# Designs tried in a protein design run: peptides against a protein of PDB entry 4Y8H. Part 43

Target 1, 222 residues: chain A of PDB entry 4Y8H
Amino acid sequence: TTIVGVKFNNGVVIAADTRSTQGPIVADKNCAKLHRISPKIWCAGAGTAADTEAVTQLIGSNIELHSLYTSREPRVVSALQMLKQHLFKYQGHIGAYLIVAGVDPTGSHLFSIHAHGSTDVGYYLSLGSGSLAAMAVLESHWKQDLTKEEAIKLASDAIQAGIWNDLGSGSNVDVCVMEIGKDAEYLRNYLTPNVREEKQKSYKFPRGTTAVLKESIVNICD

## One batch from the design tools (peptide; made by RFdiffusion4, then SolubleMPNN)

Design b2_p16_3_s1 (from b2_p16_3, 5 letters changed)
Fold by OpenDDE base, seed 1:
Structure b2_p16_3_s1 (fold): chain B 222 residues (1-222), chain A 16 residues (1-16)
Amino acid sequence: as target 1 above (222 residues)
Amino acid sequence: SELEALRARNATAVVY
């Protein structure tokens, strides 16, 4: 997996590749690693797929209840705290590694969470097996005061570095843009750089292509 | 064995 987050002047963007694996096998060529915690709070997940899905859904549900109870829009720091406390309780046995980002009444936010419950903050972050490939791009091209378009490009370039260089990453780039004062923009398959060209030949042959050379009826009863 | 290899693959968690 390659997941990234990049802050820009008026919000935050997260991006992910779309490969899932089971050991050496590609389980899904086009899975979705971006999860909605709330309408304006999204996360990207790496690690055990089931754990990332389950924990983000659980916290998303609790955030919704909390929002209703407090009559307040969900805050990224609330989601962060709930996630980290949950993960810490299970001492890293829940294999979820998350980049959590969003916009709320306090502004735009970008965090990362590791399975043991530690958290980090930054203007740009990467996680997953492709994180070093992504970080090489981020460290080379990140600057202050990025525009939305520059941040999307930077994030997608970083994901592509994972796609091309990490065995655990592949296929497509998904993006989610969370800009202050706007609805979140989920861009499923923002880039599809691995579409195979049309096959040159068909392997469907007419029925009867293989001749029947011999037929016999054998009684198998005594 | 091939069967053991298949079982091992099926036992491997899906990873992002």
Scores: peptide ipSAE 0.389, ipTM 0.724, DockQ to the pose 0.381; fails the geometry check
Fold by OpenDDE base, seed 3:
Structure b2_p16_3_s1 (fold): chain B 222 residues (1-222), chain A 16 residues (1-16)
Amino acid sequence: as target 1 above (222 residues)
Amino acid sequence: SELEALRARNATAVVY
């Protein structure tokens, strides 16, 4: 997996590749690693697929209840706190590694969470087996005061570095843009750089390719 | 062993 987050002047973008694996086997060529916690709070997950999906759904449900109870839009730091406390409780046995990002009434935010419950903050982050490939791109091209377009480009280039160089990453780039004052923009398959070429051969042979050599009619029942 | 079974389960899990 390669997942990244990049802050820009008026929001935050997260991105992910679309490969899942079972050891040496590609399980899914086009899975979704971006998860919605709330309408304006999204995360990218690495690690055990079931754990990342389940924990984000659980916290997403509780964030909705919390929002209704408080009559307030959910905050990224609330989701962060709930996630880290849950993960810490299970002492790293829930194999979820997350980049959590979003916009709320206090501004735009970008965090990371590890399975044991530690959290980090930054203007750009990467996680997963492709994180070093992604970070090489981020460290080379990140600057302060990025525009939205520059941040999307930087994030997608960082994911592509994982796609091309990490065995655990592959296929497509998914993106989610969370800009202050706007709805979140989820861009499924924003880039599809690995479309398979047409196969050279078909197994649809002409009718009659297999000849009938002999026929017999046998009455088994009356 | 339980350890071998645990390792086998982890090796076959779907991972992002």
Scores: peptide ipSAE 0.398, ipTM 0.719, DockQ to the pose 0.551; fails the geometry check
Fold by OpenDDE base, seed 2:
Structure b2_p16_3_s1 (fold): chain B 222 residues (1-222), chain A 16 residues (1-16)
Amino acid sequence: as target 1 above (222 residues)
Amino acid sequence: SELEALRARNATAVVY
């Protein structure tokens, strides 16, 4: 997996590749690794697929209840705290590694969470087996005061670095843009750089293509 | 064995 988050002047973007694996097997060429916690709070997940989906759904449910209880819009830091406390309780056995991002009444936010419950904050982050490939791009091209378009470009370039260089990453780029004052923009398959060309030939030959060289009948019941 | 390798692959969790 390659997942990234990048803050820009008026919000935050997260992006992910779309490969899932089972050891050496590609399980899904076009899975979705971006999860909605709330309408304006999204996360990207790496690690055990079931754990990432389940934990984000659980926290999403609790965030909705918390929002109703407090009469407040959901906050990214609330999701962060709920996630890290849950993960810490299970001592890393819930294999979820998350980049959590969003916009709320306090502004735009970008965090990362590891399976043991540690958290980080930054203007740009990467996680997954492709994180170093992504970080090489981020470190080379990140700057202050990115525009929305520059941030999307940077994030997608970082994901592509994972697609090309990490065995655990592949296929497509998904993007979610969370801008202050706007609805979240989920861009499923924002880039599809691995479309196979049309097959040139078929290996389904007509019957009789292979010549019969000789035939013999042997009675094995004599 | 090939059978053991197949079993191991089938038992591997899906990972992002």
Scores: peptide ipSAE 0.401, ipTM 0.732, DockQ to the pose 0.381; fails the geometry check
Fold by OpenDDE base, seed 5:
Structure b2_p16_3_s1 (fold): chain B 222 residues (1-222), chain A 16 residues (1-16)
Amino acid sequence: as target 1 above (222 residues)
Amino acid sequence: SELEALRARNATAVVY
């Protein structure tokens, strides 16, 4: 997995690749790693797919209840706190590594969470097996006061670094843009750089292409 | 067995 978050002048963008794996097997070539916690709070997940999905749904549900109870729009820091406390309680056994981002009445926010419950804050973050590939791009091109377009470009370039260089990452780039004063913009398959071309030849050979070297008939009935 | 090996492989958690 390669997941990234990048803050820009009026919001935050998160992005992810779309490969899931089971050991050496590509399980899904176009999975969705961006999860909605609330309408304007989204999360990118790395680690165990089921854990990332389940924990984000659980916190998303509790955030909705909390929002109704308090008569307030959900805050990213509330989601962060609920996630980290939950993960800490399970001592890293819930294999969720998350980039949590969003906009709320207090502004735009970008955080990361590790499975043991530690949290980080930054203007740009990466997680997953492709995080170093992504971070090489981020460190090279990140600057203060990014525009929305620059941030999307930077995030997508960082994800592509994972797609091309990390075995655990692949296929497409998903993006979610959370801009202050706007609805979240979920860009599923924002980039599809790995569309397979039409097969050059048919790999269906006529019957008998493989020579029969020997034949024997065996009676298996008593 | 081959079936057991397949089951073991398929039991690997899906990872992002």
Scores: peptide ipSAE 0.397, ipTM 0.721, DockQ to the pose 0.359; fails the geometry check

Design b2_p16_3_s2 (from b2_p16_3, 6 letters changed)
Fold by OpenDDE base, seed 2:
Structure b2_p16_3_s2 (fold): chain B 222 residues (1-222), chain A 16 residues (1-16)
Amino acid sequence: as target 1 above (222 residues)
Amino acid sequence: SELEAIRARNATAVVY
């Protein structure tokens, strides 16, 4: 997996590749690694697929209840705290590694969470087996005061670095843009750089293509 | 064995 988050002048973007694996097997070429916690709070997940999906759904449910209880819009820091406390309780056995991002009444936010419950904050982050490939791009091209378009490009370039260089990453780029004052923009398959060309030939030959060299009948019941 | 390798692959969790 390659997942990234990048802050820009008026919000935050997260992006992910779309490969899932089972050891050496590609399980899904076009899975979705971006999860909605709330309408304006999204996360990207790496690690055990079931754990990332389940934990984000659980926290999403609790965030909705918390929002109703407090009469407040959901906050990214609330999601962060709920996630880290849950993960810490299970001592890393819930294999979820998350980049959590969003916009709320306090502004735009970008965090990362590891399976043991540690958290980080930054203007740009990467996680997953492709994180170093992504970080090489981020470190080379990140700057202050990115525009929305620059941030989307930077994030997608970083994901592509994972697609090309990490065995655990592949296929497509998904993007979610969370801008202050706007609805979240989920861009499923924002880039599809691995479309296979049309097959040139078929190996389905007509019957009789292989010549019969000889035939013999042997009675095995004599 | 090949059978053990197949079983191991089938038992591996899906990972992002």
Scores: peptide ipSAE 0.401, ipTM 0.733, DockQ to the pose 0.381; fails the geometry check
Fold by OpenDDE base, seed 3:
Structure b2_p16_3_s2 (fold): chain B 222 residues (1-222), chain A 16 residues (1-16)
Amino acid sequence: as target 1 above (222 residues)
Amino acid sequence: SELEAIRARNATAVVY
């Protein structure tokens, strides 16, 4: 997996590749690693697929209840706190590694969470087996005061570095843009750089390719 | 063994 987050002047972008694996086997060529916690709070997950999906759904449900109870839009730091406390409770046995990002009434935010419950903050972050490939791009091209377009480009280039160089990453780039004052923009398959070429052969043979050599009619029942 | 069972489960899990 390669997942990244990049802050820009008026929001935050997260991005992910679309490969899942079972050891040496590609399980899914086009899975979704971006998860919605709330309408304006999204996360990218690495680690055990079931754990990342389940924990984000659980916290997403509780964030909705909390929002209704408080009559306030959910905050990224609330989701962060709930996630880290849950993960810490299970002492790293829930294999979820997350980049959590979003916009709320206090501004735009970008965090990371590890399975044991530690959290980090930054203007750009990467996680997963492709994180070093992604970070090489981020460290080379990140600057302060990025525009939205520059941040999307930087994030997608960082994911592509994982796609091309990490065995655990592959296929497509998914993006989610969370800009202050706007709805979140989820861009499924924003880039599809690995479309398979047409196969050279077809297994549709002409009728009669397999000859009938012998035929017999047998009455088994009356 | 228990260790072999744990390793087998981890090897077959779907991972992002």
Scores: peptide ipSAE 0.394, ipTM 0.717, DockQ to the pose 0.530; fails the geometry check
Fold by OpenDDE base, seed 5:
Structure b2_p16_3_s2 (fold): chain B 222 residues (1-222), chain A 16 residues (1-16)
Amino acid sequence: as target 1 above (222 residues)
Amino acid sequence: SELEAIRARNATAVVY
C-alpha cells in the first residue's frame, strides 16, 4: 500500500493506490482504500484490510452519534482521538495504519495513526509499504502554500512512486479532496496508469498442440 | 496436502 495526505491552502487531500495483496497474490487490482468517516472526514488505510474498514466504520458510526448528541459537525480531532484510543486498547493487534484527514468548523486537518495508537501531525504524510517511495517525492516537491491543483498533483505523483516501485502497491490512484466550505470530492480512479492494452495474440491453441507422448488405458472397475 | 497448502495460502489476510 501507498497512502498519502497533503495539506493545501484551503483544505487537505488524501490519496491511495488500489492494490490489495494476500502474500504473493494480488487479491484485488482496484480496491478502495479511502474510507468515509463522515461526509467531510476521510481516511486512507494501510495494513489489514478488514481491520482498516471495520475500525473506520465503527468510529464513523460513533462520530455520527456524537455529532447528533452535541448538535455539532464532526471534528477530525474527535475521530483521531476515538481511533487512537481504540487502537491503543488493542495493543497493535488491530492492524490499522491510517491517514485521517478532513475539514470541520475549526479548519483543515491531517493526521496519521499507527496500529499501537500513536499519532502524528504534518503538512504531508505517507504510510504503507510504499511510504518511502512516496516520501521521496513529497520531500522533493512539497512546499508551503500549495494550491488545490498542486496538492492533487503532488499526492498523485507520490502514489505513483509507490505504484511503480513498491510490490505492495499498484494499479490506480484514488483521491479525496476536502476543501473548506465545500463538499468532499471523492475521485475514484483519478488516474488509471495501468490499463492493460488489448492482447496482441490469442493464447488459445488448437487441441493437440501439445504432443501426446504416451497413452495407456487402465480398467478401474472390479 | 496440496489442498491444505492452497487453503492456507488463501487464508492469508488481505492486506492493503
Scores: peptide ipSAE 0.389, ipTM 0.717, DockQ to the pose 0.359; fails the geometry check
Fold by OpenDDE base, seed 1:
Structure b2_p16_3_s2 (fold): chain B 222 residues (1-222), chain A 16 residues (1-16)
Amino acid sequence: as target 1 above (222 residues)
Amino acid sequence: SELEAIRARNATAVVY
């Protein structure tokens, strides 16, 4: 997996590749690693797929209840705290590694969470097996005061570095843009750089292509 | 065995 987050002047963007694996096998060529915690709070997940899905859904549900109870829009720091406390309780046995980002009444936020419950903050972050490939791009091209378009490009370039260089990453780039004062923009398959060309030949042959050479009826009863 | 290898692969968790 390659997941990234990049802050820009008026919000935050997260991006992910779309490969899932089971050991040496590609389980899904086009899975979705971006999860909605709330309408304006999204996360990207790496690690055990089931754990990332389950924990983000659980916290998403609790955030919704909390929002209703407090009559307040969900805050990224609330989601962060709930996630980290849950993960810490299970001492890293829940294999979820998350980049959590969003916009709320306090502004735009970008965090990362590791399975043991540690958290980090930054203007740009990467996680997953492709994180070093992504970080090489981020460290080379990140600057202050990025525009939305520059941040999307930077994030997508960083994901592509994972796609091309990490065995655990592949296929497509998904993006989610969370801009202050706007709805979140989920861009499923923002880039599809691995579409195979049309096959040159068909392997469908007419019925009867293989001749029947012999037929016999055998009684199998005594 | 090949069967054991298949079972091992099928038992591997899906990873992002």
Scores: peptide ipSAE 0.393, ipTM 0.719, DockQ to the pose 0.380; fails the geometry check

Design b2_p16_3_s3 (from b2_p16_3, 8 letters changed)
Fold by OpenDDE base, seed 3:
Structure b2_p16_3_s3 (fold): chain B 222 residues (1-222), chain A 16 residues (1-16)
Amino acid sequence: as target 1 above (222 residues)
Amino acid sequence: SELEAIAARNSTAVVL
């Protein structure tokens, strides 16, 4: 997996590749690694696929209940706190590694969470087996005060570095843009750079290629 | 056995 987050002037962008694996096998070429916690809070997941999906759904449900109870829009730091406390309780046995990002009444936020419950903050972050390939791009091209378009470009270039150089990463780039004062923009398959070409040969032969040499009718009832 | 090795591979968790 390659997942990234990048802050820009008026929001935050997260991006992911679309490969899942089972040991040496590609399980899915076009899986979704971006999860909605709330309408304006999204995360990208690396690690065990079932754990990343289940933990984000659980916290998403609890965040909705908390929002209704408090009569307030959900905060990214509330999701962060709930996730880290849950993961810490299970001492790293829930294999979820997350980049959590969003916009709320306090502004735009970008965090990472590890399976043991530690958290980090930054203007740009990467996780997964492709994180070093992504970070090489981020460290080379990140600057303060990015525009939305520059941040989407930087995030997608960082994911592509994972796609091309990491065995655990592949296929497509998914993006989610969370801008202050707007709805979240989920861009499924924002880039599809690995469309397979038509196969050079087909094993679908014309009917009659194998001749019928003989027919017989056999009674199978006594 | 080869069948046990295949079964073990098939039981590998999906990883992202």
Scores: peptide ipSAE 0.431, ipTM 0.730, DockQ to the pose 0.376; fails the geometry check
Fold by OpenDDE base, seed 2:
Structure b2_p16_3_s3 (fold): chain B 222 residues (1-222), chain A 16 residues (1-16)
Amino acid sequence: as target 1 above (222 residues)
Amino acid sequence: SELEAIAARNSTAVVL
């Protein structure tokens, strides 16, 4: 997996590749790694697919209940705290590595969470097996005061670095843009750079195409 | 064995 988050002047963008694996096997060429915690809080997941989905759904449900109980819009720091406490409780056995981002009444936020419950904060972040490939792009091209368009491009370029260089990453780029004062923009398959061309030939031959070179009948009755 | 390797691959969790 390659997942990234990038803050821009009026919000935050997250992006992910779309490969899942089972050892040496590509399990899914076009899986979704971006999860909605709330309408304006999304995360990208690396690690065990079931754990990333399950933990984000659980915290998403609890965030909705908390929002209703408090009569307040969900906050990214609340989701962060709930996620890290849950992951810490299970001592890294829940294999979820998350980039959590969003907009709330306090502004735009970007965090990362590791499976043991540690958290980081930054203006740009990467996680997954492709994180070093992505970080090479981010460190080379990130600047302060990015526009929305510059941030989407930077995030997608960083994911592509994972697609091309990391065996655990591949296929497509998914993007989610969370801008202050707007609805979240989920861009499923924002880039599809690995569409295979039509096969030029078929190896489906008529029966009898393979010549019989020799035939012999052997009596095996002792 | 090859069978054990196949079984291990089939039982491996989906990873992102």
Scores: peptide ipSAE 0.415, ipTM 0.730, DockQ to the pose 0.367; fails the geometry check
Fold by OpenDDE base, seed 5:
Structure b2_p16_3_s3 (fold): chain B 222 residues (1-222), chain A 16 residues (1-16)
Amino acid sequence: as target 1 above (222 residues)
Amino acid sequence: SELEAIAARNSTAVVL
């Protein structure tokens, strides 16, 4: 997995690749690693697929209840706190590594969470097996006061670095843009750089391409 | 067995 988050002048963008694996096998070429916690709070997940999905759904449900109870729009820091406390309770046995981002009445936010319940804050973050490939791009091209378009480009380029250089990453780039004062924009398959062209060679061979080396007739009736 | 190895591979957790 390669997941990234990038803050820009009026919001935050998260992005992910779309490969899932089972050891050396590609399980899904186009999985969704971006999860909605609330309408304006999204996360990207790395680690165990079931754990990332289940923990984000659990916290998403509890955030909705909390929002109704408090008569307030959900806050990213509330989701962060609930996630980290849950993960810490399970001592890293829930294999969820998350970039959590969003917009709320207090502004735009970007955080990361590790499976043991530690959290980080930054203007740009990467996680997953492709995180170093992504971080090489981020460190080279990140600047203050990014526009939305620059941040989407930077995040997409960072994910592509994972797609091309990390065995655990591949296929497509998914993006979610959370801009202050707007609805979240989920861009499923924002880039599809690995669409295979039609196979140039036919795998239909004429009969007799493989020579018969030996023939035997055996009666199987008693 | 080869079948057990295939089953073990197929039973591995999906990783992101």
Scores: peptide ipSAE 0.416, ipTM 0.720, DockQ to the pose 0.364; fails the geometry check
Fold by OpenDDE base, seed 1:
Structure b2_p16_3_s3 (fold): chain B 222 residues (1-222), chain A 16 residues (1-16)
Amino acid sequence: as target 1 above (222 residues)
Amino acid sequence: SELEAIAARNSTAVVL
């Protein structure tokens, strides 16, 4: 997996590749690694697929209940706190590594969470097996005061670095943009750089192409 | 065996 987050002047973008694996096998070429915690709070997940999905759904549900109870829009720091406390409780046995980002009444936020419950904050972050490939791009091209378009470009270039250089990453780039004062923009398959060209030939032949050379009827009942 | 290797791969958790 390659997942990234990048803050820009008026919000935050997260991006992910779309490969899942089972050891040396590509399990899914186009899985979704971006999860909605709330309408304006999204996360990208690396690690065990089931754990990333389950933990984000659980916290998403609890955030919704908390929002209803408090009559307030969900906050990224609330999601962060719930996630880290849950992960810490399970001592890293829940294999979820998350970049959590969003916009709320306090502004735009970008965090990362590791499976043991540690958290980081930054203007740009990467996680997963492709994180070093992504970080090489981020460190080279990140600057203060990025525009939305520059941040999307930077995030997508960082994911592509993972796609091309990390065996655990592949296929497509998914993006989610969370801008202050707007709805979240989930850009599924924002880039599809690995579309195979149409096959020049087919091995689908008409029925009867193979000749019957011999037929025999054998009675097997006495 | 090859079958055991296939079974082992099938038992591997899906990783992102």
Scores: peptide ipSAE 0.415, ipTM 0.729, DockQ to the pose 0.367; fails the geometry check

